# Ledger of designs, part 125: peptides against a protein of PDB entry 3C2G

Target 1, 209 residues: chain A of PDB entry 3C2G
Amino acid sequence: IRTFDLLGLLLHDSDAIDGFVRSDGVGAITTVVQYPNNDLIRAGCKLLLQVSDAKALAKTPLENILPFLLRLIEIHPDDEVIYSGTGFLSNVVAHKQHVKDIAIRSNAIFLLHTIISKYPRLDELTDAPKRNRVCEIICNCLRTLNNFLMMWIPTPNGETKTAGPNEKQQVCKFIEIDILKKLMSCLSCEGMDTPGLLELRSTILRSFI

## One batch from the design tools (peptide; made by RFdiffusion4, then SolubleMPNN)

Design b2_p24_8_s1 (from b2_p24_8, 12 letters changed)
Fold by OpenDDE base, seed 1:
Structure b2_p24_8_s1 (fold): chain B 209 residues (1-209), chain A 24 residues (1-24)
Amino acid sequence: as target 1 above (209 residues)
Amino acid sequence: SSAEERLREAREKQAEDLDKFLES
């Protein structure tokens, strides 16, 4: 825990972060969080989030790491782990088709829906820190979904990747009224990336209309 | 049922990938 905290404090600039990633830092973290210690897992996932936008990740093999992280998020009912993990996922899939494919093959779409579904409506949360954290988690999930959906939107050139039948069915779950309400609730949260959420809304509409 | 089966397969694959990672 202390080691991860120290590393987080030392990684202040993009060059240091890239250096850490190039030295297989992501693999090292994922190895450490295999130990059944919740505090260690939280600290490790937080560190993953901190390096999740590193340019060096484009050159990092994620075929084993990403499925591991998805499983970790699935089995841990810990908001901090889920926050960090979904944040990592949303950043790492951005603009990387190969990583999107790994995530989708690892049941990411269904997992995102499961995560969003298990949380109550934001207006039912009276504790502001808890409400904000839940909002961030939902936002991370929806941002990740947006990155997936963009692959399947027809371009003017008529060429688009088609979602498989299973993926289509899983995506359809996100037009459920409860999911849409949670999306709208996130748009009203302070400090959220409203333009990004509006883009997601547009993407959803284009996917289903 | 077919969709449910595919979901099950995806979950199983994820578990297998986790096992591979842990064994590496």
Scores: peptide ipSAE 0.019, ipTM 0.470, DockQ to the pose 0.019
Fold by OpenDDE base, seed 2:
Structure b2_p24_8_s1 (fold): chain B 209 residues (1-209), chain A 24 residues (1-24)
Amino acid sequence: as target 1 above (209 residues)
Amino acid sequence: SSAEERLREAREKQAEDLDKFLES
């Protein structure tokens, strides 16, 4: 735990972060968080989040890391882990088709649905820190979903990937009335990525029309 | 096919419903 905290302090610039990632730092963290210690898992996932936008991740194999992280998020009832994990996911899939494919094959879309389904509406949360954290988690989920859906929107040159039946099914499971109500509840939260939600809406429209 | 068209229409309706919901 202390080591992760120290690493977090040391990784304060892009070069250091890239160096860490190039040295398989992500793999090292994922190895450590496999131990059944909640504090270690929290610290490790937080560190993952901190390095999740590193340029060096584009060259990092994530075939084993992402499925593990997704499973961790799925089974671990910890808001901090979920926050860090969904944040990592949202950043790592951005502009990386290969990574998106790995995540989608690992049931990421439905997992995002499950995560949002787990949490109550924000107006039911009276504790401000808890409310804010849940809002951030939902935002991470929305950003991730948006990144997935963008794959199936035609580019200016007319090229696009086609969503498979499983992906379509997962998307359909995500877009449910109860989920939408929870998403709408986030719009009242201070600091909510409202533009991101609107972008998601636009992406959905473009994906299905 | 007619089935594909129906699926497309259903998705369009879903998107429209979502849009209306988000704008309300």
Scores: peptide ipSAE 0.000, ipTM 0.317, DockQ to the pose 0.023
Fold by OpenDDE base, seed 4:
Structure b2_p24_8_s1 (fold): chain B 209 residues (1-209), chain A 24 residues (1-24)
Amino acid sequence: as target 1 above (209 residues)
Amino acid sequence: SSAEERLREAREKQAEDLDKFLES
């Protein structure tokens, strides 16, 4: 735990982060967080989030890492773990088709729905720190979903990847009225990535119509 | 079939929910 904290303090510049990633730092973290210790899991996931936008990740195989992380988020009710994990997910799938594919094959779409479904509407949360954390989690989920949906939008060149029937069914769950109400509540939340939500709305429109 | 009817109803509801979302 202290080691992860120290690493987090030292990994404050892009070169150091890239060096860590090139040395299989992500794999090392995922190995450590397999131990059933909540503090260790929190620290490890936080460190993952810190390195999640590293350029070196483009050259890092994530086939063994992502499924594990997704399962960890699924079974762990801790908001900090979910925040860090969804943040990691949203960053690593950005602009990387192969990573998106791994995540989708690992049931990421369903997981995102499960996470959003778990939390109440933001207006029902009276504790400001809790509300803010939930906002961030939902934002991470929505950003990830947006990145997935963008794969299936036809390009001007006419080339488009088609979503499978299972993926389509899972995506359709996001337009359930209870989910939509939660998403709407995010638009009124201060500090929320409103542009991101609007982008998602546009992406949904292009995906379903 | 009853299953097909349920599927149709579910799809119609989803479409309505989407429309409400887009109009909000």
Scores: peptide ipSAE 0.000, ipTM 0.320, DockQ to the pose 0.020
Fold by OpenDDE base, seed 5:
Structure b2_p24_8_s1 (fold): chain B 209 residues (1-209), chain A 24 residues (1-24)
Amino acid sequence: as target 1 above (209 residues)
Amino acid sequence: SSAEERLREAREKQAEDLDKFLES
């Protein structure tokens, strides 16, 4: 636990982070979080989040790492792990088609829906820290979804990837009334990624219209 | 195959990928 905390402190600039990633730091973290220790898992996932926007990740194989992380956040009830994991996911899929494909093949779209569905509406949460954390998790999920949907937006030149039938059906689940209410509740939270939510709304509209 | 079957297959694949990672 202390080791991950110390590593997090050392990874304060882009060069250090890239160096860590090039040295298979992501693989090392994912190996460590396999131990059945909740504190260790939390610390490891937090560290993953800290390095999730590293340039060096573009050259890092994620074929096994990403499915592992997705499975971890699927089965783990810990909000902190889910927060860090979804944050990592949202960052690593950004602008990386091959990573998006890995995530989608690993049932990421359905998982995002499952995560959002498990949490209560924000207006039902009176504890501010809990409410904020839940909002952040939902925002991470939505940002990830946005990145997926952008692949399938029709372009005037006709050069667009088409979503498979399974993906289309999974995406349709996000227009369920319960999901939409939760999304709207996030827009009312101060300090949240409101621009990201608005972008997602726009992307959803473009995907269905 | 039904959408449900495809979802099941995707989950199974995810589990397999986890196992592969653990074995690496």
Scores: peptide ipSAE 0.020, ipTM 0.477, DockQ to the pose 0.019

Design b2_p24_8_s2 (from b2_p24_8, 13 letters changed)
Fold by OpenDDE base, seed 5:
Structure b2_p24_8_s2 (fold): chain B 209 residues (1-209), chain A 24 residues (1-24)
Amino acid sequence: as target 1 above (209 residues)
Amino acid sequence: SSAEKRLAEARKKQAEDIDKFLAE
């Protein structure tokens, strides 16, 4: 735990982060967080979030790492783990088609729906720190979903990848009334990434309507 | 690949070492 804290302090510049990633730092963290200790898992996931935008990740195979992390987020009730994990996911899929494919094959779309479904509407949360954390988690989920959907937006020449029937069905769950109510509640939360929510709406419309 | 296999083995060993350390 203290080691992860120390590493977090050292990873304050891009070169250090890239060096850590090139040394299989992500794999090392994922190995450590397999131990059933909540504090260790929290610290490890936070460190993953800190290195999630590293350039060196483009050269890192994530076929074994990403499914493990997704499963960890799925089964762990801890908001801090979910926050860090969804943040990591959002960053690593950005602009990387092969990583998006791995995530989708690992049921990431369904997981995002599950995460949003777990939390109450933000207006039902009276504790400001809790409300803010839930808001951040939902934003991470929305950003990730947006990144997936962008793959299926037609290009100006009409060429595009098509979503499979299973993916389409999973995406359709996000327009359920209960999910929409939760998403709409985020618009009323000050500091929320409202532009992100609006961007997602636009992406959904362009992809499926 | 051979490199991927070596990496997997290294991770396995690391996990075992961590478990051993925590058990002590």
Scores: peptide ipSAE 0.008, ipTM 0.394, DockQ to the pose 0.016
Fold by OpenDDE base, seed 2:
Structure b2_p24_8_s2 (fold): chain B 209 residues (1-209), chain A 24 residues (1-24)
Amino acid sequence: as target 1 above (209 residues)
Amino acid sequence: SSAEKRLAEARKKQAEDIDKFLAE
């Protein structure tokens, strides 16, 4: 636990973060968080989030890491873990088709839906810190979904990947009324990436309509 | 404040627009 905290303090510049990632730091964290210690899991996931935008991740094999993280998020009922994990996911899938594919194969789309479904509408949360955290989680989920959908948007050259029928079906669940209400509630949250919601809307439109 | 109200209204409108879009 303390080690992760210390690492977080040391990894304050991009070069250090990249160095850590190149040394299989993500794998190391993933190994450590497999132990049944909640504090350790929280600290590890937080550290993952901190390094999730590292350039070196493009060269890091995530075939074993992502499925594990997704399972961890699925099973562990901890907002901090979910926040960190979804944040990590959203960052690592960005601009990386192969990583998106790994995540999707690992049932990420369904997981995102499940996560959003777990939480009440933000308007129903009276505790500001809790509301803010939930808002951030939902935003992470939406950003991740947006990143997935971008794969299926036709390029100017007419090239497009096609979503599989299962993926399409899973994506369609995000337009359920209850989900949409939760998403809309995020617009009222201070600091929320409202542009992200609008971008997602645009992406959905271009992908499925 | 008036600015906060305007922001809230703008957000509400955006939400409504999103809702309409998704309902189509």
Scores: peptide ipSAE 0.000, ipTM 0.322, DockQ to the pose 0.041
Fold by OpenDDE base, seed 4:
Structure b2_p24_8_s2 (fold): chain B 209 residues (1-209), chain A 24 residues (1-24)
Amino acid sequence: as target 1 above (209 residues)
Amino acid sequence: SSAEKRLAEARKKQAEDIDKFLAE
């Protein structure tokens, strides 16, 4: 646990992070988090989050890593793991069509919905740290969703990738009233990436209107 | 606790999933 924390502290600049990633650091972490130790999993996922925006990830094969991580956050009840995992997911899919495809094939859309659905309404959470963490998780999920939805929005040139029927069905679940309420709740949360959430809202509207 | 039970179940399932993955 402390080792990962130390590693995280050492990865304080982009070059170090890239070096770690180039050295298959992501693979190493994913190997470690396979062990049934909650603290280790927390630390590992946190470290994944820390390196999730590394440029070197573009050269990292995620075909085996991403499905595993998705499954991990699917079954893991730990908010910290879910936070880190969804944060990782959000960052790694950003601007990378290949990674988006891997995630989608790995049932990421459904997972995102499941995660959001798992948590109560933010207004029902009286503990501020818990509420904030839940909000962050939902935001991570929604940002990831935004990245997915953007693939299916027509470009000015009229070109667009078409979502499959299953993906469409899964996406449609995000316009459920409960999900929308949670989105709105996140918009009201202090310290949240409001511009990003607003972008998602716009994307959703463009996708369904 | 309920949380611990859920964690244990999750870990069990994770192990099963890993085993399945490794068998493929």
Scores: peptide ipSAE 0.023, ipTM 0.491, DockQ to the pose 0.019; fails the geometry check
Fold by OpenDDE base, seed 1:
Structure b2_p24_8_s2 (fold): chain B 209 residues (1-209), chain A 24 residues (1-24)
Amino acid sequence: as target 1 above (209 residues)
Amino acid sequence: SSAEKRLAEARKKQAEDIDKFLAE
């Protein structure tokens, strides 16, 4: 735990982060979080989040790491783990088609829906820190979804990938009324990426029209 | 990759253009 904290303190610049990632730092973290210690898991996932924007991740094979992380998120009800994990997921899939594909094959779309569905409505949360954290989690999920949906939007030259039938079905779950309400609720949260959420709304609409 | 980023940016631009069109 303290080691991860120390690493987090040392990894302030992109070069240091890249160096850590190139040294299989992500693999090292994933090894540590396999131990059934919630504090270690929290710390490890937080560190993953901290390095999630590293350029070196583009050269890191995530075929084994990402499915493991997704499973970890699935089985741990800890908000901090979910927050860090969904944040990591959102960042690593951004602008990386191959990573998006790995995530989707690993049932990420359904997982995102599950996460959002299991959290209560924000208006039912009276504790502000809890409410904000839940909002952040939902935003991470929705941002990740947006990244997936963007794969299926035509480029200016008309080129586009086509979502499979299962993927389409899973995406359709996000237009459920309860999910949409939660999306809307996130717009009211302080410090949230409102432009990003609006972009997602547009993306969803375009995906279904 | 750089290519993936460019593609993502192109898609984003397309989406923005569509939104603009729909808003007119």
Scores: peptide ipSAE 0.015, ipTM 0.396, DockQ to the pose 0.130

Design b2_p24_8_s3 (from b2_p24_8, 9 letters changed)
Fold by OpenDDE base, seed 5:
Structure b2_p24_8_s3 (fold): chain B 209 residues (1-209), chain A 24 residues (1-24)
Amino acid sequence: as target 1 above (209 residues)
Amino acid sequence: SSGEERLRKAREEQDRELDEFLAS
């Protein structure tokens, strides 16, 4: 725990972060958070978030790391873990097709839906810190999902993949009324990625119906 | 086309749902 905190403080520039990643730092964190200690898991996931935009990650195999993190988020009822984990996910999938594929194969779309569904409407949360954290989690989910959808959007001038039947079905769940109510409740949150939410809705309607 | 009609209907339904939510 202390070590992770210290590492987070020391990894203040891109060179240091890249050095850590090249030294299999992400793998090391993943190994450590396998221990059933909530504080350790929180600290480890936070550190993952801190290094999630490292350039060196483009050359780091994530085939084992990403599925593990997704499972951790799935089973751990901790807002801080979910925040850090979804933040990591959103950053690592950005502009990296192969990482998107790994996440999708690991049932990430369904997981994102589950995460959003877990939380109450934001207008029902009176505690500002809690509401803000939930808002941030939802933003992470939306950013991740939008990154996934980009690979399937038909463009006149480009190579696009077609979503499989299962993926299409899972994507369409995000426009069902119950999930829509959850998402739209975020409009009252100042920190909400409103453009991301609107983009998600528009993309689903245009490309997946 | 059939696809265009489906899209239109889907948009209309979603817009209605959104409006209902925002009005609540």
Scores: peptide ipSAE 0.022, ipTM 0.504, DockQ to the pose 0.022
Fold by OpenDDE base, seed 1:
Structure b2_p24_8_s3 (fold): chain B 209 residues (1-209), chain A 24 residues (1-24)
Amino acid sequence: as target 1 above (209 residues)
Amino acid sequence: SSGEERLRKAREEQDRELDEFLAS
């Protein structure tokens, strides 16, 4: 825990972060968080989030790391772990189709839906810190999902993949009324990507229905 | 209770927002 805190203090420079990543720092963290210590897992996932936008990640194989992290998020109902993990996911899939593919193959779409489904509506959360954290988690989920959908949206250049039937089905779950109500509960939260939510809905309706 | 009423009102507001969202 202390080691991760110290690393977090040192990793303010992009070159240092890249150096850490190139030295298999992400793999090292994933090894450490396998120990059944909640504080250690939280600290490790937070550190992952801190390095999640590193340029060096584009050259880092994530085939073994990403499925592990997704599984960790699935089995640990800890808001801090989920926040850090979904934040990591949202950053690492950005502008990297091969990473999106790894995540999707690892059932990420379903996991994102599960995360949103398990949280209450924000208006039911009276504790402000809890409400804000849940909102941030949902924003991470939406950002990640939008990144996935971009692969299947026709571009003017015609370079688009077709989503499989399973992926289409999973994506369509996000426009179910109960899910939409939960997502809409985030509109009052500062930092919510309202345009992103509207775009998500529009994309699903136009391209998946 | 006052808390239940606040929660009810919040849900109603979210339902209105959803309706507007779905209508757009």
Scores: peptide ipSAE 0.022, ipTM 0.406, DockQ to the pose 0.028
Fold by OpenDDE base, seed 4:
Structure b2_p24_8_s3 (fold): chain B 209 residues (1-209), chain A 24 residues (1-24)
Amino acid sequence: as target 1 above (209 residues)
Amino acid sequence: SSGEERLRKAREEQDRELDEFLAS
């Protein structure tokens, strides 16, 4: 744990981060977090988040890492793990079609829905730190989902992939009344990616229904 | 079609709810 913390403190330089990633640092972390220790998992996921925007990740095979992380998030109902994990996910899928595909094949859309569904409405959270963390998690989820949806949004100049029936169905779950109410509750939260939320809703309503 | 009409109504309802929320 302390090692991860120390490593995280040392990895403030982009070149250092890239070096760590190139040395299979992400794989090393994922190996460590396989041990059933919540503190290790938290620390490891936090470190993953810290390196999640590294350029070197574009050259890192994520076929095994990403499904593992998704599963980790799924089975660990820990806000810090979920925060870090969804943050990692949102960053690694950004502008990387291949990574998006891996995530989607690994049931990421459903997972994101599950994550959001498990949290109460933000307006029901009276503890500010908790509310803020949940808000961040939801933002991570929304950003990730929006990144996924971009794959299927018709562009005037290009052939767009069509979402499969399963993906379409999973996407449509985000406009179900219960989940929609939860998402709408986020609009009042300071720091919420309101544009992202509105974009998501609009995209789903326009393109997936 | 009946399905299209239902979808339209659902969208309109959701839009109304959103508008109401944003107006509050």
Scores: peptide ipSAE 0.021, ipTM 0.496, DockQ to the pose 0.021
Fold by OpenDDE base, seed 3:
Structure b2_p24_8_s3 (fold): chain B 209 residues (1-209), chain A 24 residues (1-24)
Amino acid sequence: as target 1 above (209 residues)
Amino acid sequence: SSGEERLRKAREEQDRELDEFLAS
């Protein structure tokens, strides 16, 4: 824990972050968070989030890291872990087709749906810090999902991959009436990524229905 | 405010999209 805190203090510079990533820092963190210590897991995931937008990640193999992180998010009912993990995921998949593919093959779409589904409606959360954190998690999920959907949107000058039947089915789960009602309830919440939500629904309706 | 107007428009768009989905 103290080590991660110390590392976090050192990683205020983009070059330092890139250096850490190039030295397999992400792999090191994922190794450490395999120990059954909640504080360590939280600290490690937070550190992952801090380095998740590093340019060096584009050159980092994530074939083992992403599945592990997704599993970690799946099994830990910890808002801080889920926040950090979904934040990491959303950043690492951005503009990286290979990383998107790894995440999707690792059942990320279904996981995102599960995450959103397990939380109550934001209107039902009376504790503002909790509500805000849940809102941030949902935003991370939406951003990630939108990044996935971009792979299957036809572009005038590009080859577009076709979503497989399973992926299509999983994507369509986000426009089921119950989940839509939940997501729409987020529109009034401060900090909600309203454009992201609109983009998601619009894309699904236009391209997947 | 400008923010309130944007939110209003976003909600209206969401409602339209939802209605379109339910009608399909």
Scores: peptide ipSAE 0.025, ipTM 0.437, DockQ to the pose 0.044; fails the geometry check

Design b2_p24_8_s4 (from b2_p24_8, 11 letters changed)
Fold by OpenDDE base, seed 3:
Structure b2_p24_8_s4 (fold): chain B 209 residues (1-209), chain A 24 residues (1-24)
Amino acid sequence: as target 1 above (209 residues)
Amino acid sequence: SSGEERLAQARAEQDAFLDEFLAS
């Protein structure tokens, strides 16, 4: 735990982060978080989030890392693990088709739906820190979903990937009224990207055409 | 088309929710 905290403090700039990633830092973290220690898992996932936007990740094989992380998020009910993990996922899939494909093959769409479904409505959460964390998790899930959906939106050049029938069915679950309520309830949270949430709404709708 | 119908339904549901949310 102390080691990860110290490492996190040392990662001050993008160059340091890239250096860590190039040295297989992500692989090192994933090795450490395999130990059954919740505090260690929290610290490791937080560190993953901190390096999740590193340019060096574009050159990092994620075929083994991403499925492991998704499984970790699935089995740990810890909000901090889920927050960090979904944040990592959202960042690493951005603008990376091959990473999106790995995530989708690893049942990420279903997992995102499951995560959102497990949390109560934000208006039922009286504790502000808890409510904000849940909102952030939902936003991470939605941002990730948006990144997936954009692959299937027709482009002006006429080239678009077609979603498989299973993926399409899983996407349809996000227009359920209970899910939509949870998504839109994030608009009440301060500091949330309201325009981004509205964009996601639009992207979801466009995915049905 | 089936896709257009689904889009229309999803939009209607989201709009209804948004209106309710903003009114509460």
Scores: peptide ipSAE 0.023, ipTM 0.464, DockQ to the pose 0.025
Fold by OpenDDE base, seed 5:
Structure b2_p24_8_s4 (fold): chain B 209 residues (1-209), chain A 24 residues (1-24)
Amino acid sequence: as target 1 above (209 residues)
Amino acid sequence: SSGEERLAQARAEQDAFLDEFLAS
């Protein structure tokens, strides 16, 4: 834990972060978080979040790392782990088709639905710090989902790949009444990515039904 | 087309739901 905290403090500039990533730092963190210690897992995931926008990640193979992280956030009920993990995911898939493909093949769409579904409506959360953290998690999920959907959005000038039947089915679950009620409960929360929510809904309605 | 009609219906239903939700 102390080591991760110290390392996080040292990774305050882009060059240091890139150096860490080039030295297989992400792989090292992934190895460490396999130890069954919740505090260590939290610290490791937080560090992953800190390096998740590094330029050097474009050259880092994520075929083994990303499925492991997805499994970790699937089984861990900890808000901090989920926050860091979904934050990492949202950053690494941004503008990276090959990373999106890895995530989608690893059932990320269904996982994000599960994450959102497990949280109560935000208007039912009276604790402000908890509500804010859950809001941030949902925003991470929305950003990730919108990034996935971009793969299948028809462009006026190009042929777009069509989503497979399973992916289409999973995407369409985000316009079901129960999940919509939960997502709409976020609209009154400070810091909610309202444009992202509207984009998700609009894209699904336009391209996936 | 039948697909366009289904799409229009789905959009209308979703919009109605959201309007109701936001009004509640």
Scores: peptide ipSAE 0.023, ipTM 0.506, DockQ to the pose 0.022
Fold by OpenDDE base, seed 2:
Structure b2_p24_8_s4 (fold): chain B 209 residues (1-209), chain A 24 residues (1-24)
Amino acid sequence: as target 1 above (209 residues)
Amino acid sequence: SSGEERLAQARAEQDAFLDEFLAS
C-alpha cells in the first residue's frame, strides 16, 4: 500500500510513467491486486488509473490484464476500485482499437451497464463525496461506451466497423430510461465538466437515432 | 454570468432533446 502511494508520487511526469509501463508495471500491479487485501486492491487500482494515459500502453499487451481488471470490477463492490478501474478502462481504450476489441470481447459493454445500474440516482445520495464519486464512475462508464461507439461511426473515408448483433444488443441497454436518468443526474454534480458531459450525452444518444 | 447562462441554455436544450428521444 505505502509502496503504491510512494510510486504514485514518484510517477509525476510522462517519462517516468512510460518507464514504469515499459517495465511491465501494469502487469506487476495486476499481480499484486490478486491478493485478497482491500486496501492493496484500492491502492493498486488507483495507481493503474494514474498510469492509464501513458503512451507506452499502446505497446503493452493487455489481453490478460484487461479481462482480469474487468472481472475485478465486476465482483468487487468497492466504489474506489470501481472508480479507478473504470477510469483506467476509459483511458486505455481511447484511440486504441485493439484494446477496445479486447474489452468488448471481455463483456465490457454489459459490465458498464451493470455498474451504472447498481448505483442509485445521484439525487438520492445526500453525502456529497459519495455522490461525486458515483457521478465520476458513471461518467467513466459512459466515456468508455462512447469510445466503443466511435468504432462504429463511419469515417470520412467511408470505412466503418460494424457492431455485431451482440454488441448492438448490449449497447441498446443504455437507452433504458433508468440509465438515461442517471446520466442526466450527473449534470447536477459539482466540479464536473458539464459541457463535456453534455457533449458525451449527445453523442451517445444520437448513436441510437 | 454569461457563461452560466450559456451552460443553462445548453442543459435545457439537451434535456429537451432527451425528452424527445424518450418520447419516440
Scores: peptide ipSAE 0.020, ipTM 0.475, DockQ to the pose 0.043
Fold by OpenDDE base, seed 1:
Structure b2_p24_8_s4 (fold): chain B 209 residues (1-209), chain A 24 residues (1-24)
Amino acid sequence: as target 1 above (209 residues)
Amino acid sequence: SSGEERLAQARAEQDAFLDEFLAS
């Protein structure tokens, strides 16, 4: 735990972060957090989030790491773990087709829906810190989904893949009115990327045209 | 199709919610 905290304090520059990642730091964290200690898991996932946008991750195999992280998020009810994990996921899939494919094969789409479904509507949360954290989690999930959906939307400038039947079925869960309301409720939270959420709304709807 | 009808309904419900949200 203290080691992860110390690492978090030292990893403030991109070169140090890249060095950590190149040394299989992500793999090391995922190994350590397999120990059933909630504080350790929280600290480890937070550190993952801190390095999740590192350039070196583009060269890091994630075939074993992503499935593990997804499972970790699935089985832990801890908001901090879910926040860090979904934040990591959102960042690592961005602009990386190979990573998106790994995540999708690991049932990420279904997991994202599950996470969003488990949280109450934001308007039902009176505690501001809790509401904000939940909003951030939902936004992380939705940004990740948007990254997946963009692969299947026809663009004038590129050939698009077609989603498989399983992926289509999983995506269909996001047009449930409860999910759509939760998406829009995020617009009421401070610090949220409102344009991004509106883009996601459009992306979701276009995915079914 | 049944799927198209469900999608149309979902869109309508979303838009109604959005309108309500923006008006609040």
Scores: peptide ipSAE 0.024, ipTM 0.459, DockQ to the pose 0.023

